# Ledger of designs, part 18: peptides against a protein of PDB entry 7BDX

Target 1, 212 residues: chain A of PDB entry 7BDX
Amino acid sequence: EMGAAACTLLWGVSSSEEVVKAILGGDKALKFFSITGQTMESFVKSLDGDVQELDSDESQFVFALAGIVTNVAAIACGREFLVNSSRVLLDTILQLLGDLKPGQCTKLKVLMLMSLYNVSINLKGLKYISESPGFIPLLWWLLSDPDAEVCLHVLRLVQSVVLEPEVFSKSASEFRSSLPLQRILAMSKSRNPRLQTAAQELLEDLRTLEHN

## One batch from the design tools (peptide; aimed at target 1 E149 R191 R194 E201)

Design b1_p11_6_s1 (made by RFdiffusion4, then SolubleMPNN; its pose is not in this set)
Fold by OpenDDE base, seed 2:
Structure b1_p11_6_s1 (fold): chain B 212 residues (1-212), chain C 212 residues (1-212), chain A 11 residues (1-11)
Amino acid sequence: as target 1 above (212 residues)
Amino acid sequence: as target 1 above (212 residues)
Amino acid sequence: PAPPPAPEPRP
């Protein structure tokens, strides 16, 4: 209980840029983010057995950790730190997103996808994650999720790849050959207005790229 | 490990007034400080058996909690919050300071004494703690500690009582009848310069009160 | 233009 409460408070205050700078300016940041990856990995590996109540202290703790990573990645110095000094954490997040089944740990998936999206704002971060083995298949696997919020954040990450010529050029062949176009078209008709808009915008961006 | 790391980071950032305001402005503050007291109490009760390595994750976690309380009490709104909404936590800190033997958990004692001192800056806080049952005997028990840093923070808390006429007048008879004058005189000769100075100043303040 | 960051609100 207390660990989850403390981590949740740290998540809440990490919405401040000055707090992120304070976390990163300390000697404890490297250790914290190393253990964060291990803790999230251990949690996801434990899900195959007991239906961990989504509201458990353990779940809330892991959500707070993922939220902290997201808020750190929202800041320029935080993205730089993650991409330079915590690449193993990024690799762990990519792995965990692959290991989770559609409909499994939706809230955690959203937080992890938001963290990857925030990292993708940095060209060095986008290069790093997009050059990860199996990244394109992972995006399509995640897009198979029945949850509209998961799919929304996948589409946003796909847009980050498509809108960066230096990254898109490296994966363009694989991307075009495997694109789940029918699924994205179905999302453009979603009753979820945010998902609908994101799918429409991505389809427009893709059409623009085919004419160039 | 991860809980202690998260709580330690929260402690580090709680040195900022804006972070304290952010913690207290949330709906989770009451729950956090309630569980904080329970966690510290559980830890102190567990000490009688196993020599908990002072460097254990559990010890570091409790130190971080006590550090957070100290930093909250360093801010005016934090003192107001503790005195108005978290009195049970203050009662718990007073109890734990009584339950710990001389030389036991020195670092935790220092943090708890610093929190009480910070609370004592607020007249309402000083009234609350000084009107606690057994407060004067507790001060003398704590002053029996062999650790100079513990004794220093006790002397500072005693000075806070002595320098407030409205508080001192209520306890003056009990204070004068039980004052460990020989021990304070011994501290005024300490090789620790901070302890020496604090003991000298307190002795001067006490002499001034006898002439009024 | 780079897309805006998505910070988490206070939980």
Scores: peptide ipSAE 0.024, ipTM 0.823, DockQ to the pose 0.155
OpenDDE base, seeds 1, 3, 4, 5: peptide ipSAE 0.020, 0.022, 0.029, 0.023; ipTM 0.824, 0.825, 0.845, 0.829; seed 4 fails the geometry check

Design b1_p11_6_s2 (made by RFdiffusion4, then SolubleMPNN; its pose is not in this set)
Fold by OpenDDE base, seed 3:
Structure b1_p11_6_s2 (fold): chain B 212 residues (1-212), chain C 212 residues (1-212), chain A 11 residues (1-11)
Amino acid sequence: as target 1 above (212 residues)
Amino acid sequence: as target 1 above (212 residues)
Amino acid sequence: PPPPPAPPPRP
């Protein structure tokens, strides 16, 4: 309980750039983000057993942790910190996204995808996550999710890859061979307007790359 | 571990007035400060058994909680919040200060006394804590502590009472009858310069009140 | 330009 309450408050205030700078300027930041990855991993591993109540203090705590990572990654110095000093946390987020089944832990999956998207705004961050083993298969695994918000954030991350020639060129063959085009086309017809727009933009970007 | 790390970061950033305002402006503040009191109480009650390592994650967590309360009480709106909406937390701090033996939990005792001192800067806060049952006996119990920093913060809180005529007049008879004058005189001769100064100032204030 | 960083999810 108390940990979830404290972490929820820290999450709320971490929306400020000055608070992110204060978190990162301390000697405790490295330890905090190391334990964050371990805590998120322990939570996801616990899901194979008992139906952990989605509204449990543990779930709320892990959401707050993932929210803090998202807010840190929203700031330029936060992205630099994560990619330079907390790579293990990024590796853990990628692993956990692979471990979760379609429809499983949707809220956490969205927060983790938002963190990875925010990291991808830096070319160094995009390179790091896109060069992770199995990254392209992971994107398609995640895009099989029934949740429109999960799929939206996957499409945004795919777009970050497609719009960066240096990154896209390295994976272009695998990307083209495995692209779930019918799934993306179905999303461009979604009733979710954000999902519809993101799928349509990605299809336009892909068409532009086929003609170049 | 993770709770202590998160709370330590929240403590660090709560030194900012803007962060205190952000904490208090949220719907989670009431719940957080309610659980804070309960958590501190549970920790102090656990000390009667096993020698909890002073450097345990639990100790660090409780220090961070007490530090957050101190930082909130340092700000005018934070004092107003505590006295208007978190009186149970103030009551808990007073209780825990009574439950702790001289020399026991010195760091926590200092943080709690700093919180009460910060609350005492507001006349409404000073009235609230000074009107608590057994407040004067509690001050003398705390002043028996062998720790110079505990005694310093007790003297500062005593000075807040003595310098407020409206508060002092209500307890003046009990205060004068029970005042550990020899202990305060001994503190005015301390090798700790902060303790020496605080004891000397209080003795000067008391002499001024005897002549009025 | 990449869309602005997702506004921090407000708790």
Scores: peptide ipSAE 0.065, ipTM 0.830, DockQ to the pose 0.167
OpenDDE base, seeds 1, 2, 4, 5: peptide ipSAE 0.041, 0.037, 0.041, 0.027; ipTM 0.845, 0.837, 0.838, 0.830

Design b1_p11_6_s3 (made by RFdiffusion4, then SolubleMPNN; its pose is not in this set)
Fold by OpenDDE base, seed 3:
Structure b1_p11_6_s3 (fold): chain B 212 residues (1-212), chain C 212 residues (1-212), chain A 11 residues (1-11)
Amino acid sequence: as target 1 above (212 residues)
Amino acid sequence: as target 1 above (212 residues)
Amino acid sequence: SAPPAAPEPRP
């Protein structure tokens, strides 16, 4: 309980750039982000058994942790810190996104995907994430999720890859050969307007790349 | 571990007035401070058994919680919040200061005393604390501590009472009858310069009150 | 690029 309450407050105040700088300027940041990855991993491993209540203090604690990571990654110095000093956390987030089944822990998946998207805003972060083993298969695994918010954040992450020629060129062959085109086309017809727009924009970007 | 790390970060950033305002502006503050009191109480109750390692994650967690309370109480709106909306936490801090023996949990005592001193800066806070049952006996119990920092913060809290005529007049009879004058005189000769100064100032204030 | 996401605790 207390940990969840403290992390929730820290999550709220971490929306400020000055608070993110204060977190990163201290000697405690490295330890915090190391334990964050371990805690998130332990939580995801506990899901293979009994259906943990989604509204449990443990779930709220992990959501707040993922929210803090996302807010840190929203700031340029935070992205730099994560890629330079907390790569294990990024690797953990990628692993956990693979371990979760479609429809499992949707809220956590969304927060983790938002953090990865924020990291991908910088070329260094995008390179690091996209060069992770099995990254392209992972994107398609995540795009099989029934949740529109999960799929939206996957499409945004895919778009970050497609719009960066240096990154896209490295994976273009695998990307084109495995692209779930019918799934993306179906999303462009979604009733969710954000998902619909993201799918349409990605399809336009892909068409532009075929003509270049 | 994770809770201690999160609370430590929150403690660090709570030194900012803007962060304190952000904590208090949210709907989560009441819950956080309620659980804080309960957590501190549980920790203090656990000390009657085995000597918990002072450097444990649990100790660090409780120190960070007490530090957050102190930082919130350092700000005018934070003092107002604590006295208006978190009186149970103030009552808990007073109780725990009574439950701890001289020399027990010195670091926690100092942080709790600092929080009470900060609350006492406002007349409303000082009235609330000083009107607590057994407050004067509690001050003398705490002043029996062998630690100079504990005694310093007790003297500062006593000075807050003595310098406020409306508060002092209510307890002046009990105060004068139970005053550990020889102990305060000994502190005015301390090798600790902060303790020496605080004891000397209090003795000067008390002499002034006898001539008025 | 879309703006960075900065989620807060939902009420």
Scores: peptide ipSAE 0.040, ipTM 0.846, DockQ to the pose 0.145
OpenDDE base, seeds 1, 2, 4, 5: peptide ipSAE 0.016, 0.038, 0.031, 0.025; ipTM 0.822, 0.843, 0.834, 0.830; seed 4 fails the geometry check

Design b1_p11_6_s4 (made by RFdiffusion4, then SolubleMPNN; its pose is not in this set)
Fold by OpenDDE base, seed 4:
Formats: structure tokens, sequence, C-alpha cells
Structure b1_p11_6_s4 (fold): chain B 212 residues (1-212), chain C 212 residues (1-212), chain A 11 residues (1-11)
């Protein structure tokens, strides 16, 4: 209980850039983000077969941890820190997103995807994430999720890759050969306006890349 | 481990007034401070006979909690919140300071005393604390501590009472009859300059009150 | 009023 409450408060205040700077300016940041990855991994490993009590203190704690990572990645110095000093955490997030089944742990997936998207704002972060083993298959695995918010954040991450020629050129062959076009087309007809728009924009970006 | 790390980070960022405002502006503040009191109480109750592993994750966690309370009380809105909405926490801190023996849990005592001192900056807070059952005996119990920092923060809290005529007048009889004058005189000769100065100032303030 | 105790430095 207390850990979840404290971590939830830390998540809330991490919306401030000054708080992110204060977190990262301390000698405790490295340890904190290392333990964060381990804690998130332990939680995901515990989900095998158990009824996902979404309201458990453990779940709320892990959501707060993922939220903190997301908010840190929202700031330039936070992105720099994660890409330079916390690569193991990024690897853990990618792994956990692969370990989770479609429809499983939706809130956590959204937060983790948002953190990766925020990291992708930095070219160095985008390069690191996109060069991770199995990254393209992972995107399509995640895009199979029935949840519209999961799919939205996958599409945004895909768009970050597609809009960066230096990154996209390295994966373009695999990307084109495995692209779940019918799934993206289905999303472009979604009743969710955010998902609909993101799918339409991605389809337009992809068409532009075929004509160039 | 993770709880202690998160709470330690929250403690450090709570040095900012804006962070204190953000903590208190959320709907989670009441729950957080309620659980804080319970957690601190559970920790102190567990100390009976056990070797105080000062470096335990539990100890570090409780120190961070007490530090957060101290930093919240350092800000005007935080003092107002504690005095209006978290009186049970103040009662818990007073209780725990009484339950701890001289020389026991020094770091925690200092943080708790600092929180009470910060609350005492507000006249409403000073009134509340000073009207607590056994407050004057508690001050003298704490002043018997061999630790100079504990004694310093007790003297500062005593000074806050003595410098407020409206508060001091209510306890003046008990205060004068039980004052550990020889102990304060010994502190005025301390090699610790902060303790020495605080004891000298208090002795001067007390002399001024005898002549008025 | 005595100044608030300085924010406790992070240990």
Amino acid sequence: as target 1 above (212 residues)
Amino acid sequence: as target 1 above (212 residues)
Amino acid sequence: SAPPAPPEPRP
C-alpha cells in the first residue's frame, strides 16, 4: 500500500520538467530505474495464469513506475538519460511488451508504449529502439491488440519510425514485407477518432514513401 | 527496495514548494499521509528488542516518509494541510517520539522533530502541538537524548513555544516547574556550536520572561 | 517566527 501511494505521488509530480531534472540530478536515479525494470519484469512474470487484479496495490505500483518512465521520457534530459544510462530498462520494456498477450495488461502496455514513443522523439532513442532484436515483429504483435489505445500508441510509434528516413531505410524491406496493411486499413475505419486519424496519417505517410 | 527508492526520490523532490503544492493538490494526499502515520507507527513498534539495522530498506523508507512530512511542513500550504486535515499524523509523530528511548532511532527523531518545528511556525500548528497530552513531559524526555541534533531540534521547538505568549501562558506553570535547567545549561556549554547557540538563546528568552 | 527548517537534503 505505502509503496504504491508514494510511487503514485512521484508519478504525478514527474509531470513537471523541474521534478524530472531533480530526479535525474540525484545519485539515486540509476538505481531507481534499474529496480524499476526488475520490478516491472517480476510483475509481468507473475501474471501467468492469475486473474489480473487490475486494482491490486502491485498493479497500481507498476502503473506508477511505467508512468514515471513515461514522464521522464517526455523531457529532453530524461530521454538523454534513458538512452545513455538506462538502456536495460528500455530493453526490459520491449521484452515485457512482447511477453504480454493481446488484451492482457492494457494500461501497462499503453504506458510502456508511451515511454517508447517519448524516447523515439530523440533520434538516438529511435535508433536504439528500432535496432532492438525483433522490433518490427513486436510492433505487429502489439498492433493485433483489441484495445484501441494500445493500437493508437503502436501506430504513433510506427509513425515515428516511418517519418525518420535514416531509421526507416534500415528496416524498410522487413517493414514492407510484414506490414499488416489490412489491420491498419481496419483501424482507419475505427469509431475511435484518435485511432482513425493515426491510421489514416500512417497510410498517407506510407503512400508518400512508395512514390519517392 | 523499490518502495524505499521511490519514497526517497519523492522526499528529495518535496524540497520544492511547487512539488508540495502538486502533492497536496491531488486527491491522494489524505490517503498518503494517513498511511504514512500507520507505516511509521508499525516501524517503531517493530524496534522493540531488534538490532536497529539503520541501513535496512524499511528504515530508509520510514526516514523518507518523515522527510516528506518535514518538507511539506516547511511550506505554508503544507502546514495548513497538516493542521487541518492530517492531525492524526501529528498525533502519531508525538506518540512515536514518546515511545522511542533516548539514543534510539536518532535520524527518525530528528526528522519528526523538524516536522513538528515546521508545523509550529503556524500559530494554529503550535497551539495544536502544545495542547497535546503530555507535550511538556515529552519535550524533557526528548531533551534527555545524548544526541546533539535531537537536543537541538527539541530546543528549537521549545523556543517556538516560549516565543509565543498566547501559547506559553497556558503551559507556563508546568513549564517552569519541570524545566530541566541544568540540562539546558549543560547544552549551552556544548562543543556543538548550533546546540550551544540554541541553548544560550533559549536561556536568554527564559530570563526575559522572568523579568516581564 | 523562526525560518522553516531547510528542506532535508536527500540522503
Scores: peptide ipSAE 0.050, ipTM 0.828, DockQ to the pose 0.163
OpenDDE base, seeds 1, 2, 3, 5: peptide ipSAE 0.024, 0.027, 0.042, 0.014; ipTM 0.823, 0.826, 0.837, 0.818; seed 5 fails the geometry check

Design b1_p11_7 (made by RFdiffusion4)
Pose (drawn by RFdiffusion4):
Structure b1_p11_7 (pose): chain A 212 residues (1-212), chain B 210 residues (1-210), chain P 11 residues (1-11)
Amino acid sequence: as target 1 above (212 residues)
Amino acid sequence: EMGAAACTLLWGVSSSEEVVKAILGGDKALKFFSITGQTMESFVKSLDGDVQELDSDESQFVFALAGIVTNVAAIACGREFLVNSSRVLLDTILQLLGDLKPGQCTKLKVLMLMSLYNVSINLKGLKYISESPGFIPLLWWLLSDPDAEVCLHVLRLVQSVVLEPEVFSKSASEFRSSLPLQRILAMSKSRNPRLQTAAQELLEDLRTLE
Amino acid sequence: SPFDPSPLAPS
């Protein structure tokens, strides 16, 4: 209970750039981010499907961990630190997104997808994520999730890699062969404006790159 | 005059999340949200045989109080703090909406309805408002108001209550059937565009979940 | 263009 309370407080204060710089400056953050991935992996493996039932200081603990990772990656030196020091944590995030079934732990998936987008803002972070093993199959599969907020964050991540045609050129062929053009087109007609324009903007960039 | 000027200044700066977080600790020593409800209750009671005066130092004081409550509830930890600590203030807001006759204190009713919408974004806040005494009769009463801006913010609150699970097993199935569908339909053909669109959106949501 | 980090509102 005490462990989760401290992680929740740290999640609250981690929204500040001044606090994020202080976390990386203290010589204990490396251990914190290594054991964070182990705790997130342990939490996901412990779930035999079901849902989560807002597990008392268990789900709030991992949510605080993913929330902290997201708030750290939201700061320039935070996403820089993560791609240099905590590459194993990025591997764990990408692994846990594929390991989590559609509809299972939706809040955890959006926090994790938000952190991957934030890390992709760093040039090395974009290279590391896009060059990870089944990255493209993972993207099109996360789009098969019924939750609209998960689909929105997948489209935002796809748009981020698509916005760097140099990195996008390495993952060619499968981007044209396997992309769920129909699902992205359906998302360009959603009554939710943020999801609709995200898919509309991604479709504009996808059609423009195939011709230019 | 001095009290209203300081409250208006606080309403201006309360649009910042950093300021809202700073306000939530101050409620301990000086019961800011406890005495806010008393001041709002005292103001409406003082309008015995009369309606609003406006441009007054007293009118802008309560407007600033309701505006601050709204700007606090607009921040996630603000609406979380209100539903945990300031449930009496939420009671007062819901009570004063019913106590205010139609056409009386229109600006105050809109600001109050905006704060209830914001608190309803919080899961516990939605339960607390929808399970409050006389809540459905209050929605009907507020929709009988001639002012379009009040009707708009009632429809926005009703839309917030209609969306999300609320157990869904006839707990929310009866809430939808008990609404003034005729008045919502009349407001869907309204000459006020903002009101017409809110009633249209609400009608779509009522039909979608039927 | 920056993106809004707030949770997605239902529609």

Design b1_p11_7_s1 (made by RFdiffusion4, then SolubleMPNN; from b1_p11_7, 6 letters changed)
Fold by OpenDDE base, seed 4:
Formats: sequence, C-alpha cells, structure tokens
Structure b1_p11_7_s1 (fold): chain B 212 residues (1-212), chain C 212 residues (1-212), chain A 11 residues (1-11)
Amino acid sequence: as target 1 above (212 residues)
Amino acid sequence: as target 1 above (212 residues)
Amino acid sequence: MPVDMSPLRLA
C-alpha cells in the first residue's frame, strides 16, 4: 500500500514541469525508469487472463508509474530524456501494448498510449517509436479495442504519424495497405464526441494525403 | 525496489514548497501520512537488534518517508497540516525515537528529529510535541547518543523549547531537575563545529534564563 | 474542431 501511495503522489506532482525537471535532474532518474519498465512488465505478465482487480494496490501502483511516464513525456526535456536515455522503457511500453488483448487493462493502455503520444511530439521520439518493429500492426491491433478511450488515443498517435511527412513517407505504403478504414469510419460516427472528432480529422488528413 | 525508488524521488522533489502544497492539496495526503507512520513503525519493530543493513531497500524506503515528513514540516502549511491532521504520525515519531537505542538507526533518528524540529517552528507544533508524555526524558535519552548528528538535532529541538517562554515555563522545573549539563558541556567542546556551536548557544540561553 | 495536439498531462 505505501508504495502505491507514494507513487500516486509522485504522479500527481509530476504534472508540474518544475517537478519533472527535478526528477530528471538527479542521478536516480535512470534507475527509476529502468525499474518502471520492469515493474510494468511484471504486472502485465501476472494478469494471465485473470480479471484485473482495478482497485488493487498493484494496479494502482502501475497506473501511477504509467502516469508519471506520461507526465514526464509531456515536457520537452522529459521527452528528450526518454528518447535518449530510457529507450528500453519505450520498447517495453510498445511490447506491453501488444501483449494485451482488446478490452484488457484499459486504463493502463490509455496511460501508455498517452505517454507514446507525448513522446511523438518530438520528431526524434516519433521516429523512434514508428521505426519500432511491428509498430503499424500494433496500431491496428490497439484500434480494435472496444474501449473508446483506447481508440481515441490510438487515433491521436496515428495522427502524429500522418502529420509528419518525414515519418509518414517511410511507412506510407504499409499504412495504406493495412489501414482499417471501415473501423475508422465507424469511429467517425461514434457517440463519443472526442472519438468522433479524432476519427473525422484523421480521415480528412488521409484524404489530403491521397490528393498530394 | 520500485517503491523505494518512487519514494526517494518524491522525497527529492518535496524540498520545493510548491510540491509540498501539491502533495497536501489532494485528498490522498491524509492516507499517505497515516500509512507512513505505520510503515516506519513496522520497520523499527523489525530491527530487533539486527545490524541495520543501511543500504537495504526497506531502509532507503523508510529514510525517504522520514525525509518527506521533514520537508513537509519545513513549510508553514505543511507544519499546520501535520499538527492538525496527522498528530498520530507525530506521536509515532516520538514513540519510535524512544524505542531506538543509542547508536541505532542513526540516519532515521536524524530525519525524525529534523521533522520534529521543523514542526516546533510553529508554536502549536511545539506545544503539541512538548506536551507529549515523556518528552523531556526522551530528549535526554536521545542526547546520550554517540552520534554527533543525532545530538546536534536534539540540541536544536531543545533550543526550540527553551526559546519559547510559554512552552518552557511549563516544563522548566522538570527541565532543570533532569538537565544533563555535563553532557551538554562535553558537547560544547566537541570537534564537530556544528555540535559545538549548538551546545554553546544552548548553554548561553540556559544561563540567561537562570538570571531572569 | 481540430483535435488538440498539445501534450497530455494527467493530474
């Protein structure tokens, strides 16, 4: 319980840029993010089909860790740190997202996707994650999730890819050949306004790219 | 390991007033400090004469907790919070300081003493801890420690008491009758400059009180 | 309305 409580507080205060800078300014940051990945991986591997007790201390602890990563990635220096010094963590997040089934660990998925999205704000980060093996199939795997929030953040990550010509050009062929267009079209008709908007905008951007 | 790492980072950033405010601004602070006391108590009870592995994750975790308490108490609103809403934690700290033998858990003692000192900056905090049963005997028990840092922070806490007439007047009789004068005199001759100065100043203040 | 592409922060 105490670990989860401490981590949750750290998550809360990590919304501040100054706190992120302070976290990263110490020699302990590297170790922290190294074990973060391991901890998240251990948690996901422990699920083995069991119904996640969302309220367990373990779950809350891992959610807080993912939240911290997200908040660190929300800041420019944090993104730089992650891409330069914590690539293994990013690899772990991508792996874990692939290991989870649709509808499984929804909250954790959202947090991990948010972190990847934040990383993608930097070109270097976007390049790194997009060049990860199986990245495009992973996006479509995640987009099959029944949860609107998961799908929303997948679409946002896809948006980051398509909006960057240097990145998109490298994957454009694979992207076009595998795009779950019908799924995205269905999302553009969602009752969830955020999901609807994200899907609609992505469709518009994709249409623009077909004409250029 | 992860819990200790998270708590250590939280400790580091808690040196900021804004972070302390953020920690306290949530509804999770009460729970956090409640379990903090329990965690510290469990740790101290586990020592049962074993040589503390100072580098254990458990030790580091508890040190970080004590550090957080200290840093919270360093801020005015933090002191107010502790005295108003976390008195049990203060009681626990006092208890644990009494349960530890001279030379045992030196680093933890220092942190706990620092927290009590910080609390004592507020009159309400000073009143609360000084009116705790056995407070004066506890001070002398702690002052018997062979460690200069422990003794230094005991002397600083004693200083807080003697400098506040409203508080000192209530304990003056007990204080005078039990004062380990020879021990304090010995400390005034310490090779540790900080300890030497603290002891010398306390002796001067005590002499002033005898003439008034 | 365009999707806000600003960084996501969590409280």
Scores: peptide ipSAE 0.178, ipTM 0.833, DockQ to the pose 0.081
OpenDDE base, seeds 1, 2, 3, 5: peptide ipSAE 0.178, 0.178, 0.177, 0.174; ipTM 0.834, 0.834, 0.835, 0.834

Design b1_p11_7_s2 (made by RFdiffusion4, then SolubleMPNN; from b1_p11_7, 5 letters changed)
Fold by OpenDDE base, seed 4:
Structure b1_p11_7_s2 (fold): chain B 212 residues (1-212), chain C 212 residues (1-212), chain A 11 residues (1-11)
Amino acid sequence: as target 1 above (212 residues)
Amino acid sequence: as target 1 above (212 residues)
Amino acid sequence: APVDSSPLRPA
């Protein structure tokens, strides 16, 4: 209980850039983010077979951890820290997103995807995550999720890749050959306006790349 | 480990007034400070008989909690919150300070005493803690500590009482009859300059009160 | 439409 409460408060205050700078300016940041990855991994590994109450202290703790990572990645110095000093955490997030089934741990997936999206704002971050083994298959695996928010954040991450020619060119062949076009087209007809718009924008971006 | 790391980071960033305002502006503050008191109490109760490694994750966690309370009490809105909405926590801190023996859990005592001192900056806070049962005996119990930092923070808290006529007048008789004058005189000769100065100042304040 | 590349800050 106390750990979840403390982490939740830390998550809340990490919405401030000054707080993120303070976290990263301390000598504890490296250890904290290392343990964060391990804690998230342990949680996901525990999910196999148990009806984890979504409201468990453990779940809330892991959500707060993922929220903190997202808020760190929301600022330039935080992105720089993650890509330089916490690559293991990024690798863990990518792995955990692959280990989770469609419809499983939706809230955690959303937060992890938001963190990766924030990392992708930086070219160095986008390069790192897009060069990870199995990145493109992972995107399509995640895009099969029935949850609209998971799909939305996948589409945003895909868009970050598509909008960066230097990154997209390296994977363009695999991307085009594996693109779940029918799934994206279905999302462009979603009743969720955010998902609908994101899918439409991505389809427009992809059409532009076919004509260039 | 993760809980201690998160709480330590939260402690560090709580040195900012804006972070304290953010913590208190959320809907989680009451629960957090309630659990804080319970966690600190559980820790102190566990000390009976075990050589607690001062560097245990549990110890570090409790130190961070006490540090957060201190940083909250360092600002006006934080003092107001503690005295209005977290009196149970203040009562717990007073109780735990009484339950600890001289020389036991020095770091925790210092942080708890610093929190009470910060509360005492506000007249309402000073009134509340000074009107607690056994407050004056508690001060003298704490002043028997062999640690100079514990004694320093006790002297500062005593000084806060002595400097407030409205508060001091209510307990002046008990205070004068139980005052460990020889102990304070010994502290005025300490090789620790901070302790020496605090003891000298308190002796001067007490002399001024005898002539008035 | 310009893609909103603004960072996300979940509360």
Scores: peptide ipSAE 0.274, ipTM 0.844, DockQ to the pose 0.049
OpenDDE base, seeds 1, 2, 3, 5: peptide ipSAE 0.268, 0.033, 0.272, 0.040; ipTM 0.845, 0.830, 0.844, 0.832

Design b1_p11_7_s3 (made by RFdiffusion4, then SolubleMPNN; from b1_p11_7, 5 letters changed)
Fold by OpenDDE base, seed 5:
Structure b1_p11_7_s3 (fold): chain B 212 residues (1-212), chain C 212 residues (1-212), chain A 11 residues (1-11)
Amino acid sequence: as target 1 above (212 residues)
Amino acid sequence: as target 1 above (212 residues)
Amino acid sequence: SPVDTSPLPLA
């Protein structure tokens, strides 16, 4: 309980840029983010047995950790820190997103996808994530999720790749050959306006890339 | 481990007034400080058995909690919060300071005494602490500690009482009759310059009160 | 319209 409460407070205050700078300026940041990935991994591995209730202290603790990573990645110095000094955490987030089934741990998936999207705003971060083994299959696995918010954040991450010619050129062949076009077209007709817009914009950008 | 790391980061960033305001502006502050006292109490009660190593994750967690309370009490809105909405935590700190033997958990005693001193800067806080049952005997129990830093922070808390006539008048009879004068005189001759100064200043203020 | 590439902070 106390750990979850402390971590949740740290998540709330980490929405401030100055707090992110203070976290990263301390000698404890590396250790914190190193054990963060391990804690998230241990939690996800525990789910194959007893369905841990979404409202457990452990779940709240992991949500706060994922929220802190997202808030750190929202700031330029935080992105630089994650990409330069916390790559194992990024690898762990990618792995955990692959280990989770469609419909499993939706809230955690959303937080992890938001953190990866924020990291992808840094070109060095985008290169690192997109060059990770199995990145393209992982995107399509996640896009098969029944949850609209999961799919929205996957589409946003795909968009970050599509909008960067230097990154997209490296994966363009695999991307074109494996693209779940019918799924994206279905999302462009969604009743969810955010998902609809994200899918339409991605389809427009993909059409522009076919003509070049 | 992860809880201690998260709490230690929260302690570090709570040195900022804006972070303290953000902690207290959230709906989670009351719960956090309620369980903080319980966590500290559980830790101190666990010490009567195995000498928990000072460097344990549990010890570090409790140090961070005491540090957060100190940093919150360093800010005006934090003092107001503690005195109005977290009185059980103040009662717990007073109790734990009484339960610890001279030389036991010195670092924790220092942090708890620093938090009480910061609370005593608020006149409402000073009144609350000084009117607590056994407050005067507790000060003398703590002043028997062999640690100079413990004694320094006790002397500073005693000074806060002595400098407030409205507060001192309520306890003046018990204070005068039980004052460990020889102990304070010995501290005024200490090789520790901070302890020496604090003891000398208190002796001067006490002499001024004998003439009025 | 360009996709909003703004960072996503969480409260």
Scores: peptide ipSAE 0.033, ipTM 0.809, DockQ to the pose 0.066
OpenDDE base, seeds 1, 2, 3, 4: peptide ipSAE 0.019, 0.019, 0.033, 0.018; ipTM 0.806, 0.804, 0.809, 0.804

